# Peptides against a protein of PDB entry 6O8C: the designs that were tried, part 84

Target 1, 262 residues: chain A of PDB entry 6O8C
Amino acid sequence: VGLRYEKISLPKIHPRYDLDGDASMAKAVTGVVCYACRTASTLLLYQELMRKGVRWLVELVKDDYNETVHKKTEVVITLDFCIRNIEKTVKVYEKLMKVNLEAAELGEISDIHTKLLRLSSSQGTIESSLQDISSRLSPGGLLADTWAHQEGTHPRDRNVEKLQVLLNCITEIYYQFKKDKAERRLAYNEEQIHKFDKQKLYYHATKAMSHFSEECVRKYEAFKDKSEEWMRKMLHLRKQLLSLTNQCFDIEEEVSKYQDYT

## One batch from the design tools (peptide; made by RFdiffusion4, then SolubleMPNN)

Design b2_p16_6_s4 (from b2_p16_6, 10 letters changed)
Fold by OpenDDE base, seed 4:
Structure b2_p16_6_s4 (fold): chain B 262 residues (1-262), chain A 16 residues (1-16)
Amino acid sequence: as target 1 above (262 residues)
Amino acid sequence: DEEDKKLDEELEKILS
């Protein structure tokens, strides 16, 4: 899971003045920083897409939750109705026992009543589980998606643009070094400028690489790790909701067996 | 030549 990218490093920069070597070095640096810019852009885009996916999944799970709550409510209504009817029947049988009814019939109805009460207790457990899930999905809960807006890189950080500025500076120096190489020999002043530009190239390159590593790659990896963890938890929660829904169906099925006695 | 040497030294310092 996540984007794969190649680990990049700057070429070795020699302090010695060498027009051919400096042009080659500058070309390599330009390539590396160019790759960093493109990679940073791709990593940013991926994170933005993942954030959309996170929001989508949150809504999906909320819908699943609401459906489960609805099913639970339906079963509770049915169960309560059945319990009330059985209780009325028990009262009638208790009165009739004084006249001509067999105690065995009352025993059977009482047993059904006991079973229904057990099912009602199970509904209480389901309710507690749903409350827990609701708490986890609520703002500030363990499954809140606030991390998705905090972790990683964001367009507002302008990291790609910052790298692009550095790349532009580096590219300019590279093109100048190509020209310098073509001259084969520079005048003293031009040679000094070349040497200073080589220093500038180094500063821009190191700044670009540090920015890329610390502000792009590292934050992306943190986002990726957190997203994977969160995703696992969300998928587990969906399974829990499905389990609760199935429990509701099981209770409904069992209640249906006793509806003939109501 | 002396200025060049100084600049080279500065480059070495920066690149070290």
Scores: peptide ipSAE 0.016, ipTM 0.566, DockQ to the pose 0.676
Fold by OpenDDE base, seed 5:
Structure b2_p16_6_s4 (fold): chain B 262 residues (1-262), chain A 16 residues (1-16)
Amino acid sequence: as target 1 above (262 residues)
Amino acid sequence: DEEDKKLDEELEKILS
């Protein structure tokens, strides 16, 4: 689950010249854009932390994979050795059968040989699964983490800084409007400046909100969705690796039962 | 004045 944020909107801005109203409006706008800045920063931080987490998880899963491969290899070696020894034993007993000796034992050994060969064949399935996992984890694979660098917002985008600049402009106008309010009445020139500043305020505010919505929130949500999807797949893969490891242990245990015959 | 009126109209357009 990602970060929660409140939906924000600009207050209604009236075109009417009103020193009291304009000051109040400007204050409200400042508050909203300030919240947007803080939220954008928080969303960025979250994404950066998630990217670190993604990298960490990739390495963890790679380690799991390597351990599984190692275990598989160990079992294959053990199994092959056991098979070779059983085959030698079979040959010896076959010679003895020619003189009508040890017939019952030969049958047992032959059955063991057959079972071992079946176990060996099952290793092929494990190998195929490991190869599939390897392909998925490889660069360009289905579980590649390239999306983490592509999706969402990044520090290099300078979104927070851009919003901060706009906030600064808005704040300056707000403070001026407070002064204007205190004057109660403005001279003609100052009144015109006030009106122009009000237009600028709106422009900056709308730009800020658009940027926040389109470049911060939207991209964050896309990143969040992608990360959740990827995470589910990675966790599933880890479970698959664990399953394969357990299968190797099961085979190893079975083989150990026959080592007394070799 | 006329200039104020124009400015108000522009503001209305922007804020509409």
Scores: peptide ipSAE 0.015, ipTM 0.568, DockQ to the pose 0.691
Fold by OpenDDE base, seed 1:
Structure b2_p16_6_s4 (fold): chain B 262 residues (1-262), chain A 16 residues (1-16)
Amino acid sequence: as target 1 above (262 residues)
Amino acid sequence: DEEDKKLDEELEKILS
């Protein structure tokens, strides 16, 4: 689950000239756009931190993979060694049987050999699983982290800075409207300037909110959804690696039972 | 276009 934020909307801008109302409206607009600016910054920070986390997790899973591969290799070597030794033992007993020496132990040794061969066959499945995992983690694989660089917002987009510029323009108009309110009545020329500034305020505010919604929030949500999906898959992958590791340990334990015969 | 130009100018000022 990503960052929670409140959905914001601009206050209604009344077309009627009203110094008190316009000052109050301008204050409210300033507050909304200020919130948008801060929120955009927070959303950006979250995404940057998440990107670092993604890279970290990729390396962690790669390490887990390498450890599993190492363990698998170790078990394969041990198992192969045990199989070769038991085969030598089988040959010795077979020779004894040919000279009319019935060895009751031959049946047991042959059974062990069969079990070891079955264990060896299971290694193929483990290998296939590891290859699948490797392919998924490889560049261009299903678990590649390319999406983290493409999705969402980036510092280079300068979204926060753009919103800050608009906020500054809005704030300047707000301060002027506070002064206008204090005058109680404006001269004709000042009244016309006030009306024009009100239009500018609306323009800046709408531009800010559109930018915030389309370039910040929307992209953030896309990034969040993608990150959650990817994270679930990565965690599942780690569980698969753990399962494979445990299978290797189980095989090793089974082989150890037969080492006395080799 | 004029407002966009002004915005760009203000952006440059803030980022300088």
Scores: peptide ipSAE 0.027, ipTM 0.704, DockQ to the pose 0.033
Fold by OpenDDE base, seed 2:
Structure b2_p16_6_s4 (fold): chain B 262 residues (1-262), chain A 16 residues (1-16)
Amino acid sequence: as target 1 above (262 residues)
Amino acid sequence: DEEDKKLDEELEKILS
């Protein structure tokens, strides 16, 4: 689960002035920072896609919830109707019992009534479970998706752009170092410029890598972990909803057995 | 020189 990336580090930068070595070093640094930039972009894209997925899943689960609630309501209506009819029947048989008629049938109907009342009580448990699920899905609930907008990196952070700027600076220095290498020897002034540019390159590279590690990678990992945890909980919730739906169907089926008495 | 060329080509691929 999640996007895999390679851990990168800057090459060793030697303080010694060496045109060949400096060109090679600059090339390597350019490559590393380039990779960081690309990776940051990929990590950002992944997170954005995941955010879309999170929103989609929330809506899906809400639909599942509504469907379950609808089914529960239907069953409650049916059950209540059946209970009322059985109660009427019980009253009729009780009247008949006063004249010593249909005693055995009264017992049977009373047993059915008791069973229906038990089913009704189970609906209370289902209702409580649905309420719990609703609370978890509600804003501020345990399964709220607010974290998806808070955790990780976002396009507005402009991390990729920041890295790209640094990469551009580094690349420019690399190309200059390539030219310097071709000269084999630099005049004093050019040598000093080269040395200064080397320091700039180091500065930019270090800044880029720090930014990449601290702002891009770290935040991505946090997002990933949070996403995985949230996803597991959401999937579990969906299973709970399915279970509740099935319980409603079971109750409905049981009630249908007594329709001959209603 | 040849090694540098290969490295340059690789870098070009990375930067492209």
Scores: peptide ipSAE 0.026, ipTM 0.677, DockQ to the pose 0.030; fails the geometry check

Design b2_p16_7_s1 (from b2_p16_7, 7 letters changed)
Fold by OpenDDE base, seed 3:
Structure b2_p16_7_s1 (fold): chain B 262 residues (1-262), chain A 16 residues (1-16)
Amino acid sequence: as target 1 above (262 residues)
Amino acid sequence: EELIDLSKLLPLSYYL
């Protein structure tokens, strides 16, 4: 979601002393810096909400992981039980083998045993995949959410408050320029004060916009980029977990076909 | 006299 900045028509600051022009310029500057304050606040809020979302998603994926591990464990137990039962059956048939029919049944059971052992061997691949996922989700792992606490802007930075202070200074000068505009001509001392305040206004505005661009917008963009990358990786990981879960179900289904022989 | 352009302080269009 791209915040489209409205085209802000920024006035040119004329160096020439002009009470009407200076009041108009000051009004426009006040508007721009006010917009920067509001935007900075919105960007901060967005990042804070995203940080909450990131934490939520991490917990969700951890739950998915635990469910997958549980299912894998269930399948291992079932498979081991089935293998043990088939092995017992094989031993019984070997002892009782007297007739050709019994020999044929023994062959079938032995084939089932071989298939079950192959299924059991596939569990190692699932386990390895789960371990990889666990390592990626662990503290310091590739999918750790540490970046969410480091990147972007934070309430502790007080960026909005800093901009607000500058806005207050600018607004004060604007109100003075509005009063000055009501005068047809200023006395020499008041004119010099006006010129000095115009310079102050420029410095405050420049400081505000620089702070906004460098400390708010740029850091937000970095946060956004990292969040998008991280989100893609997390979604992929969830798909991997789902795939592993499905593999466990497939194995369980295959084992169920042989339970009648146990 | 060189005019100070405030448009340099804020890009006219910024896509976030």
Scores: peptide ipSAE 0.021, ipTM 0.650, DockQ to the pose 0.065; fails the geometry check
Fold by OpenDDE base, seed 2:
Structure b2_p16_7_s1 (fold): chain B 262 residues (1-262), chain A 16 residues (1-16)
Amino acid sequence: as target 1 above (262 residues)
Amino acid sequence: EELIDLSKLLPLSYYL
């Protein structure tokens, strides 16, 4: 689960002045920071897609919840109607019992009434479970998606752009070092500029890699971990909703067996 | 033209 990326590091930068070595080093640094830019962009894209997915899943689960609540309500109405009808029948048979009629039938109807009352009591448990699920899905609940807007990296952070600026500076120095290499020997001033640019390159590269590691990779990993945890919980919740729906259907089926007595 | 000496801005390691 999640996007895979290769861990990158800066090449060793030798302090010694060497036109060939410096050009090669600068090329390698350019490559590394370029990879960091591309990776940061990819990590950002992944997170943005995941955020969309999270929002979609929340709405889907809310729909599942509403469907379950609707089904539960239907069953409650049906069950209550059946109970009321059985209670009326019990009263009729009780009157008949006073004249010593239909004693066996009264026993059967009373047993049905008891069974229906048990089914009615189970609705309380379903209701409690639905309320728990609702609380978890509510704003500020345990399954709220607020983390998706807080964790990770965002386009507004401009991490890719910041890295790109540094990459541009590094690339410029690399191209200069390539020219310097072609000269084979530099005059004193050009040599000093080269040395100074090498320090700039190191500074920019270090800044880029630090930013990449701390602001892109670290935050991405945190987002990924949070996303995985949240996703597991949401999938479990969907299974709970399905179970509750099935329980409602089971109750409805059981009630239908007694319709001949109502 | 006066040459600009940038050496003072660099660590000694750049001269070795």
Scores: peptide ipSAE 0.018, ipTM 0.582, DockQ to the pose 0.121; fails the geometry check
Fold by OpenDDE base, seed 5:
Structure b2_p16_7_s1 (fold): chain B 262 residues (1-262), chain A 16 residues (1-16)
Amino acid sequence: as target 1 above (262 residues)
Amino acid sequence: EELIDLSKLLPLSYYL
C-alpha cells in the first residue's frame, strides 16, 4: 500500500480587483501550493525508499535461490552415490543366486533400486524449475528491477525544487498583497502592478498544480502500481523456492532410508 | 460575482 494524500485544488477567485479578496485568495493559493510541495517531497521519499527495498528483496531472493541450488546439488550427489552402491549390491546378489538361491533379498534390493531411479528422475523437474526461476531473476528477465529506475519520480527530476521555486514566487506576491491590503488604497501605478501580479500568481499556481498532478502524482501512481505487481511476483517466486527446497529435503529423507542397504 | 477557476487566466475585464 502506498502513501495516502489528500486531493487538493486551487481556490476559486473573483476576476475583479479587490485588495481584501486578493490577499485572502493569495493566502489560500500559497497554502495549497505549499501542500503540493510537501506532498511531492513525501511521494519522492516513498519511492526512493521503495527502490531500496526492491534492491534488498532482489538480493534476498537471489540468496534463497543459491541456497536451493546448493541443496539440490547435495541431494543429487547423495542420490547418485546411493544408486551406485545399490547397483553394486545387486550385482553381488545376482552372483549369489547362482549358488545359494537368495532370491528374497535380491528382490528387495531391486525394488529399492527402482525407487531410487524414480527419485532421480524427479530431480529433473526440480532442475527445470530452478532454471526457470534463474531466467526470471536474470537481467532482462520477468522479475528484473529495471522498472524501479524507469517508473515514478526521481531526485534528478528536480520536481520538488521546481515546485519550491513557484511557491516562492507565489509567496512573494502574497506578502505584497498583504501590504497592499494594509494600504487600503493604491496609487494608479501600484494598482496596475497589483493586477499584473495577480495574473502572475495565477500563472505560477496553475503551473505548480499542473506540474504536481502530471509529473508527481501521476508518475507516483504508476510507480505504485508497478511496485505492487512486481512485489506479488517476487513473493510468489520465494514461495516457489521454498517449495523446491522442501522437495529436496523430502527426497533426501527418502534416500536416507535406503542407506542401510549400502 | 461568479467564481472562476484559478487555472484560468484572468479576463481582460479585470484590468478595466
Scores: peptide ipSAE 0.019, ipTM 0.635, DockQ to the pose 0.233; fails the geometry check
Fold by OpenDDE base, seed 4:
Structure b2_p16_7_s1 (fold): chain B 262 residues (1-262), chain A 16 residues (1-16)
Amino acid sequence: as target 1 above (262 residues)
Amino acid sequence: EELIDLSKLLPLSYYL
């Protein structure tokens, strides 16, 4: 019965036949690939947790944005009301100047009007900044979270399972090599099987390590780099929103000083 | 934790 050897496309490696060395080598390979499986699983879990964190942060920043927009709108309404009242007062004083009122009071009211108009102009800058932030957070914007779904490794890739299959094959060969070692000497056919299994072991190990490095580690590192960059940009955006909110409060405080004139 | 370069752990020298 001819030994059904699968043509392993590996170059004919004539490794030294050593039952003790081969068992030791197989044990080491099993340990390495086992570690790769566990590591791949851990890296996947980390990325999934980070994706959840990214989604959470996006929603948080959207809430911050909406609060800032709301505050800005409130200030605009208050400011516009004050401006309208001051404009009415200016018109009344202009009419009264024709009769006997001191020009000094009209000057003060006109100065307040000018200050309020400057505050109104600053609202335009805040609006422009909010529009920029909105565009960045929008789908296709610079701060979109689409990268989190594209980059890195995903459960659907089945990388851990693929590595586990290879590990199972390697482990089986390792256990056989332990038995072979215990026999101290193999018959010719068993020796040939051992040699073929050694080639299979190397094939599976190489495949596992290449898959781990290229499909797990490299993609994880790319995900990590993008996540760090994106996180930095998001934190900066939150600071911008806070700054805009504070500007709205500052404007509101300043407007409150002029409410007694309205 | 620094990812261990597992490629270095494979005794490729065993082919030699």
Scores: peptide ipSAE 0.043, ipTM 0.684, DockQ to the pose 0.032; fails the geometry check

Design b2_p16_7_s2 (from b2_p16_7, 6 letters changed)
Fold by OpenDDE base, seed 3:
Structure b2_p16_7_s2 (fold): chain B 262 residues (1-262), chain A 16 residues (1-16)
Amino acid sequence: as target 1 above (262 residues)
Amino acid sequence: MEYIDLSTLKPLSYYL
């Protein structure tokens, strides 16, 4: 999962004064920086969408957690009820046994009581697992989404706007070089301006590519890697919640087998 | 002069 983009580089800029070559070079530079602007915008959009997705997934997993906690609570109540009823029954049969009645049934009920107590003890492991999950989802936990607000690029960084300003400067020089090419020969003063503008073009282009690489691409890649890691962990956590829910259902089903005795 | 051929630039794509 991710955005694929082509790695771009600036064309070679020759120091030699050449009106045709300089116009062609300026055109190519304009195209490359234009592509960088569009790419930066797309990378930003991707990250913003992913941040929304992360927030949505956190809420979904919180809902799953709450459902699991609810189911666990239901099972605990059911178990406690069954245990209390069986204990009452055991006491009645113990009194009856003093009169030599129903010894075989007392043994069966006592076995059921023991089984229910074992089921009740298993709830402790489910509770511990839920507490672990809760701690991981809590603020400052291992699965907190704070990274999504820190990693990558943000609209407030104005990276696209900064690149656009540089693109505008480059484009202006390109249009001038196109005019210069049409003149075929420049006067001395215009030639000096052309040479100066070529240096400006180089500086703007270099600044744009550096900014694109360091402030857009690199930060995007870091965000992408972090998001993939986080998503894998969240998927695993959801599987754990499902497993805990299934364990609660299994316990409930087993308890239902003994309800005829309560 | 080696110039980057802009025609070789592919559109951005999402991959899963």
Scores: peptide ipSAE 0.017, ipTM 0.518, DockQ to the pose 0.021
Fold by OpenDDE base, seed 1:
Structure b2_p16_7_s2 (fold): chain B 262 residues (1-262), chain A 16 residues (1-16)
Amino acid sequence: as target 1 above (262 residues)
Amino acid sequence: MEYIDLSTLKPLSYYL
């Protein structure tokens, strides 16, 4: 899971004054920083979409949990009712057995009672599992989504805008170097400006790449790692909920076999 | 240069 981006590096900036080389270098730098700006925007968009997806998935899993709890409650009520009815029947047949009547039927009903009690004992395990799931989904739990708000980059950081400002400065210098290249030779003052602008270009480019790497890429990677870990845990939790739901259905099906005796 | 291919970005629905 996650966006793949190309690790970009600045082209080598030669210290020598060369109008053709400087224009070519400035073009390449502009391209690299432009790519960084676009990539930063894409990485930000991905994270914002992922945050929406995380919130959506949390609500989906909460709905699955509530459905499972409801089904469990229904099964418990049905099972308890069935047990109570069988216990009444057992008491009637025990009275008849005291006069040596219906001994075979009592054995069968007693076996059913024992089976129902075993099914009832499994409810405690299901309840414990549901409580564990609830605790994990609760605020401060192991599956809380607080990390999605803290990790990564945010629109408020204005990383794209900061990179765009640097890109604009670099682009202006590039266009000037393109004009300078069209001149076969610069006058002394224009040459000094060109040399100074080349230093500015390097400064802006380095600042842009450092900002991109440290404030965009690194934070994105941290967000990605957290999101992958969290997603794996959430998918596992959904499988657990499904398993618990199936156990409830299995119990309900088994109880239905004995409804004719209740 | 390690390249992260942004074209490999799949919709969030692909991962959920």
Scores: peptide ipSAE 0.016, ipTM 0.560, DockQ to the pose 0.013; fails the geometry check
Fold by OpenDDE base, seed 2:
Structure b2_p16_7_s2 (fold): chain B 262 residues (1-262), chain A 16 residues (1-16)
Amino acid sequence: as target 1 above (262 residues)
Amino acid sequence: MEYIDLSTLKPLSYYL
């Protein structure tokens, strides 16, 4: 899971005054920073979509949890009813044994009662597991989605817009360098302006790449790593819920075998 | 899980 992007770097900026070279360099810088802007936008979009997906998955798992709790409650009621009926039957047979009825039937019913009590004891383990899952999903729990709102980049950071401003400055200088190249030779004052603009270009480009790396890429990578870890844990938790549901069905099936004795 | 390849986004220098 994740986005692949190409590692971008600024072209080599030669200190020598060269109208052809400077125009070519400025074109390349413009291209690189333009790519950074688009990449930053895509990384932001991905994170926003992932945040929506995280919220959706949390609700899905909460629904699975509620269904499991409901099924567990149903099984507990059925099991308790069956136990009470078997206990009544045992008492009746104990009274009848005093009147020459076969001891073999009482033994079988007593064994069923013992099995049902064992099944009832397993419900405590299921309840404990559900409580653990609930605690993990609760606010402040280990599987809370608070990280999704804290980590990564956000639209409010205006990172794409900041990069776009720098790109506009760089593009303006590139167009000037394209004009300077067409003049073939500059007057002394124009040459000095060209040299100053080259320094400005370097400054803007460096600032753009630093901002992209530190405020966009690094934060995205941190978000990605946390999202992958959280997603694995959530999927595992969902499997645990399914296992608990299946255990409830297994108990219900086992109890159904003894309903003819109740 | 399918990776979105951002490398398909060509720099402006490719079109310029």
Scores: peptide ipSAE 0.028, ipTM 0.615, DockQ to the pose 0.019; fails the geometry check
Fold by OpenDDE base, seed 5:
Structure b2_p16_7_s2 (fold): chain B 262 residues (1-262), chain A 16 residues (1-16)
Amino acid sequence: as target 1 above (262 residues)
Amino acid sequence: MEYIDLSTLKPLSYYL
């Protein structure tokens, strides 16, 4: 998952003064830096969309968590009620046994009580698991989404605008080199200006490509990798929540079998 | 003089 782009590099800039070659080189450089600008913009957009997706997923998982907690609470109440009722029944039967009633019924009820207590003990494990999940989702937890605001590139960085400024400078020099080429021969002073502009072109181009590589591409790749890792962990967490929910349903079903005895 | 062939540049693609 992610955006794929072609790696771009600057053409070799030959130091030789050549009006035809310099115009062609400047055209190529303009194209490369233009592509870098568009790519940087697209990478930024992708990251902003991913940040929205991250926020959405966090809310979804929080909802799943709350539903699981609610279900767990419901089951605990039901289970506790059943346990209390069966304990009352056991006490009644113990009193009746003193009056020569059948020991077999007391044994069955006692076994049910033991089973219910075992089910109750499993609730502690579910609670501990929910607490762990809550801690992981909490601020400062291992699955906090703070990384999404820290990693990658942001509109406030103005990387696209910075690249666009450099592109404008490069494009201006390219247009001048097209004119210089059309003149076929430059006067001495114009030739010196052309040479200086070629140096400026190189400077702007290298600055643009360095900025693109270090401030756009590298940060994007770091964001992408972090997002993929985080997404896998979140999906796993959702599976854990589903498992806990299913355990609650299983306990509820088991308790329902004993409700007729309470 | 070695120039970059811009025709070799592929558009950005979204990969899942």
Scores: peptide ipSAE 0.016, ipTM 0.522, DockQ to the pose 0.022; fails the geometry check

